# Designs tried in a protein design run: peptides against a protein of PDB entry 5HDT. Part 138

Target 1, 163 residues: chain A of PDB entry 5HDT
Amino acid sequence: MVVKTFMDMDQDSEEEKELYLNLALHLASDFFLKHPDKDVRLLVACCLADIFRIYAPEAPYTSPDKLKDIFMFITRQLKGLEDTKSPQFNRYFYLLENIAWVKSYNICFELEDSNEIFTQLYRTLFSVINNGHNQKVHMHMVDLMSSIICEGDTVSQELLDTV
Target 2, 163 residues: chain A of PDB entry 5HDT as posed
Amino acid sequence: MVVKTFMDMDQDSEEEKELYLNLALHLASDFFLKHPDKDVRLLVACCLADIFRIYAPEAPHTSPDKLKDIFMFITRQLKGLEDTKSPQFNRYFYLLENIAWVKSYNICFELEDSNEIFTQLYRTLFSVINNGHNQKVHMHMVDLMSSIICEGDTVSQELLDTV

## One batch from the design tools (peptide; made by RFdiffusion4, then SolubleMPNN)

Design b2_p26_6_s1 (from b2_p26_6, 12 letters changed)
Fold by OpenDDE base, seed 2:
Structure b2_p26_6_s1 (fold): chain B 163 residues (1-163), chain A 26 residues (1-26)
Amino acid sequence: as target 1 above (163 residues)
Amino acid sequence: SIPVYEKTRREYPEKSKEAYLKEKAE
């Protein structure tokens, strides 16, 4: 129900956005980010991706530390893209497509640890990308990485070594 | 100039949402 609520919500639905703000904040708690069930974590990641979409350009999470935790969390979930035959692959695809299209990671430029986040993202994407992925998956991965490189003022040596 | 994040404020394609919901219902 919670996942569907945010998935179906429009960006211009101001009344709904206000109504579900507390729920959005609760979903970013350690309880969900560190949930022991992998499938639950994937659903949480998808929901968080939709939250970033809905509340763009302003994320409801005001703490830089919390934002870092969220994006590190989402990055870890992207590892699931490796197995194209997984029953959960469509959900991983949704996650990838969403964050690539919305350019969600671009909010990380305002964080002190942005280089760490981007480095981990690139390492993860390069670790899972393979010839078994269709053209759409490849396109979204490229779009995601290219957007960060093009919009970033500086790139750390560590990130350059990853690319 | 508009921040990059603001440039992405647009409605997410419904076809992607439908695909996800269909998969979840299976």
Scores: peptide ipSAE 0.025, ipTM 0.625, DockQ to the pose 0.035
Fold by OpenDDE base, seed 3:
Structure b2_p26_6_s1 (fold): chain B 163 residues (1-163), chain A 26 residues (1-26)
Amino acid sequence: as target 1 above (163 residues)
Amino acid sequence: SIPVYEKTRREYPEKSKEAYLKEKAE
């Protein structure tokens, strides 16, 4: 129910955005981020990605710690991109396409631990990228990584070493 | 245009809301 609600919501629907703000906040709770079911976590990640899309350019999450938890959580879900034959691959693709297009990781530049987040993201992407991925997957991965480099005023040596 | 997260808080003209929603997960 929650996933469908956010996936179908428009960015310009201010009344709905206000109505579902509390729901968006609940989705970022430990209950969902640490859910024992892998498929549920993927759905949560997709929903969170949609939340960032809907509320762009202003994320509804104001806590730096919570934002870090969310992006580290999303990063962990991207590991599922490795298996292109998985029944859930389309959802992983959706997650990748969303975060690449919306540039949601750019929110992390406002966080003290941005370098850690970006490093983990790059390591994850390079660990899952393979020749079995089609051109669109590769494009989204490149777009995601290049956007962070382009938007950043400075790139840490640790991140450069990861690339 | 679709707002995205950038330093200038610019909108992304390359995609529309409808186009993005059509690509949503199965």
Scores: peptide ipSAE 0.343, ipTM 0.757, DockQ to the pose 0.051; fails the geometry check
Fold by OpenDDE base, seed 5:
Structure b2_p26_6_s1 (fold): chain B 163 residues (1-163), chain A 26 residues (1-26)
Amino acid sequence: as target 1 above (163 residues)
Amino acid sequence: SIPVYEKTRREYPEKSKEAYLKEKAE
């Protein structure tokens, strides 16, 4: 229900965006980010990705610590891309395509721990990428990594070593 | 401040959305 609500919402739906703002904030709580069910966490990640899309170019999450938690959480979910035959693969693909297209991780540039976030993202992507992935998956992964490199004024040596 | 990220509604892919909804309905 919640997933469909944000997935179907338009960026120009101002009244709906205001109506569901509190729900968007609640989805970033520890209750959902640390939920014991892996499927629930994936659904939460998809909702968060759509929230970033809907509220772009801004985000309803204003706390740097909360933003870090969210992107570290999303990064952990991307590990599910490793199995292309999984029944949940389409949801992982949706997550990847969404965050790559929206360039959601660009929010992290203003965070103190941006290098940590990007390093974990790159390590995760390289750990799950395989020959079973189709061209679109590969393109989204490359687009995501390239966008971060191009937008960043400086890149840490640790991140460069990861690439 | 939080940096501005892309807002391009016209270019957002609907294919993944459709695929997800189809899977959910199964």
Scores: peptide ipSAE 0.027, ipTM 0.629, DockQ to the pose 0.037
Fold by OpenDDE base, seed 4:
Structure b2_p26_6_s1 (fold): chain B 163 residues (1-163), chain A 26 residues (1-26)
Amino acid sequence: as target 1 above (163 residues)
Amino acid sequence: SIPVYEKTRREYPEKSKEAYLKEKAE
């Protein structure tokens, strides 16, 4: 299983990272990012999160446009955190926990459209957060947003209005 | 230059893995 392959991979597994590099690139294709099945998109998002973890601090994706697409895609998947009773909630939790811990979104500071990405992220997180979320979920959401704020050199007015 | 994201040997990823595995087991 592709999901398990990346989930179990270590950051220091250089040979494996090279072996699965092409797979990592293919997972970022429009075929997967625009897949009609919501559950498939969630699995893809989790794989992408693990790919960012494994290849940190350098992502294997060289196109700024592709990176933007990926993070906008991941942001859209985070909407699934709203329903805490969903059968897929644990996988959404995995996604959130991973990207918060790895600080994956921080790579977006190198992108021209970073403010757009961060704005959408904050709007999404604030739209889905609710009293049904436990302390761990809240903590990861805060960690994710705080890391971006702390490391950002400049923040757009629109982003400031969202925070 | 702004640091992007970190290489780390934290055990936190294992906790994340557990959450995923719980979902798969259900």
Scores: peptide ipSAE 0.025, ipTM 0.612, DockQ to the pose 0.035; fails the geometry check

Design b2_p26_6_s2 (from b2_p26_6, 13 letters changed)
Fold by OpenDDE base, seed 5:
Structure b2_p26_6_s2 (fold): chain B 163 residues (1-163), chain A 26 residues (1-26)
Amino acid sequence: as target 1 above (163 residues)
Amino acid sequence: EIPKYEKTRRPYPEKAKEAYLKEKAE
């Protein structure tokens, strides 16, 4: 299974990283990003999160437009965190924990449309956060948002209005 | 089973710093 392959891979596994590079690139295709099945899209998002972890500090996706598409895609998947009773909540938690710990969104500072990406991320997180979430979920959400603010030299007024 | 991450791995900014230092040492 593709999901298990990337989850079990270490950051220093150079031979494996090279072996699965083409698969990583294929997972970012429109076929997967626009897949009609919501559960498939969640699995794709988790794989993409692991790809960012494994290939950090770089990403195998060289196109700025593709990187934007991927992070906007991941942001849309985070909407699934709203329902804590969902059978897929554990995978949404994995996605959140991964991107928060790895600080994956910080690669977006190199993109021209970083402000749009961060704005959508913040709006999404504030729309799904609720008192039903445990402390760990809240912690990851705060870590994700604070890491972006701390690493950015300046924050746009629009982003400040969102916070 | 969904694993949880350990801090022994290197997140993006730490990996970037490490890569920079390695490049300067070459």
Scores: peptide ipSAE 0.032, ipTM 0.599, DockQ to the pose 0.073
Fold by OpenDDE base, seed 2:
Structure b2_p26_6_s2 (fold): chain B 163 residues (1-163), chain A 26 residues (1-26)
Amino acid sequence: as target 1 above (163 residues)
Amino acid sequence: EIPKYEKTRRPYPEKAKEAYLKEKAE
């Protein structure tokens, strides 16, 4: 299974990274990003998060437009964090923990539409954050948001209004 | 919890500096 393959892969195996490069590229295709099944989209998001982890600090995606699509896609999946009782919550937690630790969104600073991406991320996180989340979820959300604020030279007024 | 590894995304200022230096070296 593709999901398990990337989950088990570490950051130091150059042979494996090269071997699965084409697979990583295919996972970012519109077929997967626009898949009609919500559970499939979540699995794709987790795989993409793992790809960013494995290839950190770089990414195999060289197109700015593709990177934007990927992070807008991941942002949309984070809405699933709202329902803590969902059977898929553990995977949403995995997604959040991964991207927060790796600081995957930091690659978006290289994109022209970074403000749009970060604004959507913050709006999404604040829309789903609630007192029902455990301390670890809150911590990862804070880590994710604070890292972006700290790394950015300037923050748009629109982004500030969302915080 | 996911396994933690040594590599994370580099801080953007450091990466930008590295890119700038690389460009000037070419």
Scores: peptide ipSAE 0.037, ipTM 0.617, DockQ to the pose 0.068
Fold by OpenDDE base, seed 4:
Structure b2_p26_6_s2 (fold): chain B 163 residues (1-163), chain A 26 residues (1-26)
Amino acid sequence: as target 1 above (163 residues)
Amino acid sequence: EIPKYEKTRRPYPEKAKEAYLKEKAE
């Protein structure tokens, strides 16, 4: 129900955005980010992706540390893209498509630890990308990485070495 | 940094998987 709520919400639903703000904040708690169930973590990641979509270009999370935690969390979930035969691949695909389309990671440029976040993202994407992925998956991965490169003023050598 | 986008229907997870599998099969 929660997943569908955010999935169906659009960016112009101001009243709904306010209504579900507390839920959005709650979903970013350690309880969910460190949930022991992998499937739950994936659902949380999808919800967070939708939250970023809904609240774009802003985010309801005011803490830089929390934002870092969230994106590091989402990055970890993207590892699930490696197995295209997984029964959960549909949700991993949804996650990838969402964050790529929304350019959610671009908010990380405001964070001091942006290089760490982007480096981990790139490493993760390159670790999971394989010939089993179709063109759309590849496109989303490229879109996700290229957006960061294009909008970044400076890129660390470590990040460059990753690419 | 992050733009607002026009309202566009995004695929639900199930539909996304279907689209992915269809493309891969082609």
Scores: peptide ipSAE 0.064, ipTM 0.648, DockQ to the pose 0.031; fails the geometry check
Fold by OpenDDE base, seed 3:
Structure b2_p26_6_s2 (fold): chain B 163 residues (1-163), chain A 26 residues (1-26)
Amino acid sequence: as target 1 above (163 residues)
Amino acid sequence: EIPKYEKTRRPYPEKAKEAYLKEKAE
């Protein structure tokens, strides 16, 4: 129910964005981010990606610590991209496509721990990328990483060593 | 495929970047 609500919402629905603001905040709670069910966590990640899409270029989350938790959480879900034959692969693709297009991770430049977040993202992507992925998957992965490098004058040497 | 929209994350402002770097350097 919650997932479909945000998935179907467009970026110009100002009244709806305000109406569902509290719901968006609840989705970022530890209850959902640390949910024991892997499939539920994936759905939560997709919903969070949609929230970033809807509220772009801003985000409804005002706490830097919460933003860090969210992006570290999303990064962990991207590990599921490795198995292209998984029944959940389409949802992982949706997650990747969304965050790459929106450039959601670019909000992390406002965070003190941005280098940690980007380093974990790059390590995760390079750990799952393989020749079995189609051209679109590769394109989204490259777009995601390139956007951060292009705008990041705060990128650490540790991140550069990871690449 | 997800619906396409016009709004994406804007570039992080140069002024904000400079302020952040100065703060981290102190």
Scores: peptide ipSAE 0.028, ipTM 0.596, DockQ to the pose 0.056

Design b2_p26_6_s3 (from b2_p26_6, 14 letters changed)
Fold by OpenDDE base, seed 2:
Structure b2_p26_6_s3 (fold): chain B 163 residues (1-163), chain A 26 residues (1-26)
Amino acid sequence: as target 1 above (163 residues)
Amino acid sequence: EIPVYEKTFRPYPKKSKEAYLKEKAE
């Protein structure tokens, strides 16, 4: 129910955005980010991605520490893109498509630990990317990485070594 | 065989994060 609610919500639905704000905040709690079930964590990641889409360009999460935790969490979920034959791959694809489309990670430029976040993202993407992925997956990965490089004023040596 | 996955329709972002950051930087 919760997953579908955020998936179907539009950005211009101000009344709904206000109504579900508390739920959005609750989904970013440690209870969900550190949930022991891998499938639950994936669903949470998809919801968080939709929340970033819905509330764009702003995020309902005002704490820099919380934002860091969320994006590190989403990054960890992207490891699931490695197995293209997984029954959950479609949901991993949804996650990738969403964050690439919205350019969600670009909000991290305002965080002190942005370089760490981007480094982990790139390492993760390069670790899972393979020729078994179709063109759309590759395109979303490239779009995601390119948007960060283009927006960033400087790139750390560690990130350059990753690329 | 390379799997084919269909894109899910989504509305375009009202404003991208990139555009937002550029606006704040001005």
Scores: peptide ipSAE 0.029, ipTM 0.608, DockQ to the pose 0.039
Fold by OpenDDE base, seed 4:
Structure b2_p26_6_s3 (fold): chain B 163 residues (1-163), chain A 26 residues (1-26)
Amino acid sequence: as target 1 above (163 residues)
Amino acid sequence: EIPVYEKTFRPYPKKSKEAYLKEKAE
């Protein structure tokens, strides 16, 4: 299973990282990012999050346009955090935990459209936050948002208005 | 089963990729 393969891989597995590099690149294709099945898209997002983790601090994706597509895609999946009683909530939590700890969105600072990505991320997170979320979910959301504000040299007024 | 991540792994740095890699190469 592809999902389990990346979940079990650590950051220092150099031979495995090289072996699965092509698969990592393939998972970022439009076929997966625009897959019609919501559950498949969630699995893809988790895999992409793990790929960023595994290859940190150097993501295997070199195209700015592709990176933008990936982060906009991941951001859209975070909408699933809204329903805490969903059978897939644990996977959404996994996604959130990963991107918060790995700080994968820091890659976006090098992108021309970073402000758009961060604005959409903040809007999405604030739209899904509710009283049903436990302390860990809130902690990861706060960590994710605060790290971007603290690490960014420039933040657009639109992003500031969102916060 | 959804595993819980260990907090002791390398994150993406605050510095730009180029700046970080340059520093590590020195």
Scores: peptide ipSAE 0.292, ipTM 0.712, DockQ to the pose 0.100
Fold by OpenDDE base, seed 5:
Structure b2_p26_6_s3 (fold): chain B 163 residues (1-163), chain A 26 residues (1-26)
Amino acid sequence: as target 1 above (163 residues)
Amino acid sequence: EIPVYEKTFRPYPKKSKEAYLKEKAE
């Protein structure tokens, strides 16, 4: 399975990284990003998060437009963190933990539409955070939100008014 | 099976747009 392949791969697996590069690029296609099945989209998001992890500090995606699409896509999937009793919650947690530790959204600071991406990320995290989440979930969410709020040159006045 | 990540892997560095443009120009 594609998901397991990237989950088991580490950052120093150079031969495997080369072997699966084309697959990584294919997973960012509209076919997967706009897939009609919600569970498939979650699996795709987890794969993309692992791809960012594996290729850190340089993602294999070079197009700014494609990077924007990917991060907006990942942000939309994070809405699934709201229901802690969902059978897919563990995968949503995996996604959150990955992006928090890998810091893949740091790529977005180099994009022209960084404000839009970070605004959507903040709004999403703020809307799903609740007292039912355990300490680790809260820690990762606060970590991500703090990184957005503390970046004064990328934070809009609208976002500041929300805080 | 969902694995547990180790925190010791290399992350993405935070770069400004200006730093990116400088790097691209070099």
Scores: peptide ipSAE 0.370, ipTM 0.780, DockQ to the pose 0.089
Fold by OpenDDE base, seed 1:
Structure b2_p26_6_s3 (fold): chain B 163 residues (1-163), chain A 26 residues (1-26)
Amino acid sequence: as target 1 above (163 residues)
Amino acid sequence: EIPVYEKTFRPYPKKSKEAYLKEKAE
């Protein structure tokens, strides 16, 4: 399975990273980002999160438009964190843990539409966060949001209104 | 079971790959 391949890959596996580069690029295609199956989209999101982890501090995606599409896509998947009883919750947790640990969204500071991306992220996180989540989930959400605030040079009024 | 990360990974964008590896080796 492609998802497991990227999940098990280390950051210093240079030969493997080069071998699977074309696959990583293909996974960010509209075919996968707009896949009709919700579970497939979640798997794609987890795989993309692992790709950002593996290729950090740089991403293999060179197009600003593609990066925006990817992070807007990942943000939409985070909505699934609201149902803690879902059989897919562990995979949503994996997604959250990964992007918080890697600080994946921080690459968006290089994008013109960074404020739009961060605003949608914050709105999504605050829409799903609740007391039913355990401490680990809360910690990852706080880490994700605080990192963006601390490292951002400018914050739009829209983002300030969201916080 | 979906694994939880226990090892240290290099987050974006604290430092270059070379700088991170150098620091970790010290």
Scores: peptide ipSAE 0.029, ipTM 0.567, DockQ to the pose 0.116; fails the geometry check

Design b2_p26_6_s4 (from b2_p26_6, 15 letters changed)
Fold by OpenDDE base, seed 5:
Structure b2_p26_6_s4 (fold): chain B 163 residues (1-163), chain A 26 residues (1-26)
Amino acid sequence: as target 1 above (163 residues)
Amino acid sequence: EIPKYEKTRRSFPKKAKEKWLEEKKK
């Protein structure tokens, strides 16, 4: 399974990283990002998160437009964190844990539409955060938001108003 | 299963990337 392949891959596996590079690029295609099945989109998001982890600190995606699409896509998947009792919650947690630790959203600072991406991310996180989430979920959400603020030299007023 | 954060040594902050680049040049 593709999900397991990237999940088990280490950052120092240079030969494997080269071998699966084309697959990583293919997973960011519109076919997967716009897939009609919600569960498939979640799996794609997890794979993309692992791809960022594996290739850190150099993302294999070089197109700014593609990077924007990917992060807007991942942001939309985070809405699934709202249902803590969902059978897929563990995968949503996996996604959150990954992006919080890897800090992959820091790539967005190089994009023209970074403010839009960060605004949507924060709005999404605040819309799903609740007292039903355990401490780890809260910690990852805080870490994710804090890392962006700390790394950004400037923060838009719109983002500040969202926080 | 080992949590993913324990498997991750490199990340995308500017400082982390700069450090990685410096190490790669050695």
Scores: peptide ipSAE 0.336, ipTM 0.820, DockQ to the pose 0.127
Fold by OpenDDE base, seed 3:
Structure b2_p26_6_s4 (fold): chain B 163 residues (1-163), chain A 26 residues (1-26)
Amino acid sequence: as target 1 above (163 residues)
Amino acid sequence: EIPKYEKTRRSFPKKAKEKWLEEKKK
């Protein structure tokens, strides 16, 4: 299973990172990003999050357009955090925890459309955040948003106004 | 069961990337 392969891989596995680089690139294809199955898309998102973790601080994706597509895709998956009782919530939590810790969205500061990406991220997080989430979920959401603000070299006033 | 996420050493803050780049130059 591809998801488990990247999930179990650490950042120091240089030989494995090289071996699975082509697979990582393939997972960012439209075939996977636009997969009709919602559960598959979630697995893809988690895998992409792990790929960013493994290759940090150098994303294996070199195309700005592809990076934008990936982060917009991940952002859309975060909507699943709204239902804490969903059977897939633990996987959504995994996704959130990863991107909060790895700070993968900081890659977006190098993109022309960073403000669009961050705006969509914040809108999504604010739409799903609620008092039913436990402290860990809240902590990760706050950490994710705060990290972007702190990095802030290209954060627009419009984005700040949404906070 | 989904394995728990293990914390990572390297991340994507600008300073982290800069540090990594400097190490690569050695």
Scores: peptide ipSAE 0.362, ipTM 0.834, DockQ to the pose 0.129
Fold by OpenDDE base, seed 4:
Structure b2_p26_6_s4 (fold): chain B 163 residues (1-163), chain A 26 residues (1-26)
Amino acid sequence: as target 1 above (163 residues)
Amino acid sequence: EIPKYEKTRRSFPKKAKEKWLEEKKK
């Protein structure tokens, strides 16, 4: 299974990283990003998060447009954090924990549309945050948002208004 | 079944990336 393959891979597995590079690139295709099944999209998002983890600090995706699509895609999946009673919540938690720790969104600072991406991320996080979330979820959300603020040399007023 | 994510060493902060790039040049 593709999900397990990337989940079990560590950052020092150079041979495996090279072997599965083409698969990583394929997972970012429109076929997967625009898949009609919500559960499939969540699995794709988790795989992409693991791909960023594995290849850190270098993303295997070189196209700025593709990177934008990926992070906008991941942001949309984070909406699933709203329902804490969902059977897929644990997978949404995995996604959040991964991107918060790896700080993968920091790649977006190299993109022209970074402000748009961060704005959508913050709006999404504040939209789904609720009292049903435990302390760990809240901590990861704070870590994710704080890392972006600390890393950014310039932050748009629009982004600041969302905080 | 979803196993707990294990934290790793390398991440994408600018400072960390710059250090990594410098090490690659050696």
Scores: peptide ipSAE 0.224, ipTM 0.739, DockQ to the pose 0.128
Fold by OpenDDE base, seed 1:
Order: structure tokens, then C-alpha cells, then sequence
Structure b2_p26_6_s4 (fold): chain B 163 residues (1-163), chain A 26 residues (1-26)
């Protein structure tokens, strides 16, 4: 399974990373990003998060537009964190933990539309955060948001006012 | 089981990337 392949891969497997590079590129296609099945989109998001992890600090995606699409896509999936009792919550947690740890959103600072991406991310996180989340979820959300602020010499005042 | 990411050593902060690039040149 593709999901398991990327999940099990570590950052030092150079030959394996090269072998699956083309697959990683295909997973970012509109076919997968716009897949009609919500559960499939979540799996795709997790794979993309793992791809960023595996190839860090070099994203295999070179197109700024594609990168924007990917992060906007991942942001939309994070809405699923709102229901802690969902059967898919553990996979949403996996996604959150990954992006918080890897700090993949920091790639967006190289994009012209970074402020748009960060704004949508913050709005999404604040919309789903609730008292039902455990300490780890809260920690990852805080880490994710604070890392962007700390890195951001280009963070807009509008975004800062939102926080 | 969904693995945790504590074993992940490389990330995307600017400082981390710069360090990685310097190490790669050796």
C-alpha cells in the first residue's frame, strides 16, 4: 500500500527516496487532491505530510502553485480534528503531529501567497480547537502556529492581529 | 499503529535547512 510505504520510510533511505520520487509527484496531482472520497483525501494528506518528512529539508515539489495547492489541501483536511470521536481521528492526529514536528508549512515562506496560506491555517485551527482535545493535540496546534510566527519576518500584520 | 515522529531529525526551519546544506557540502 502506498500509504504504508511512505509512512514506514525514513529520511536516510536515499535509494528508496529516489525510487518513489515520481510516485510522490503523482500524489500531488489534481486527481488525488480533488478526490471525491473524504477518507481518500485524508490518506492523501497523510502521504503528502510523510513525503515532506522524508525529503526534508528539500521539498520534491518545485512549482509554487503546486505547493500552494498542497498546503491549502492539507489545511482543509485539518477540519477533521473537530470530532474527537470520529473513527478517523487518529489519522487526523497523525497528520497534525507530522506537520507540527516537521514544520512543513515553513516551506510556504518562499511562496508569494504565504499570508493567505497561514491565514487559512490559523482560521482552521481556531475553528476546530476545543476542550475535548487532549494535551498532545493542543501542544501540536500551539507548536504549529508558534513556529510560523517565530520564523516569520514576512508575516503580515493582518495575520498577527488574527492571533 | 500510527508511529510518532520523535525520530525525525530534519525539518524545514530556515536554520535547520542551512545547517543541512552546510553538512551536505562536506
Amino acid sequence: as target 1 above (163 residues)
Amino acid sequence: EIPKYEKTRRSFPKKAKEKWLEEKKK
Scores: peptide ipSAE 0.334, ipTM 0.810, DockQ to the pose 0.129

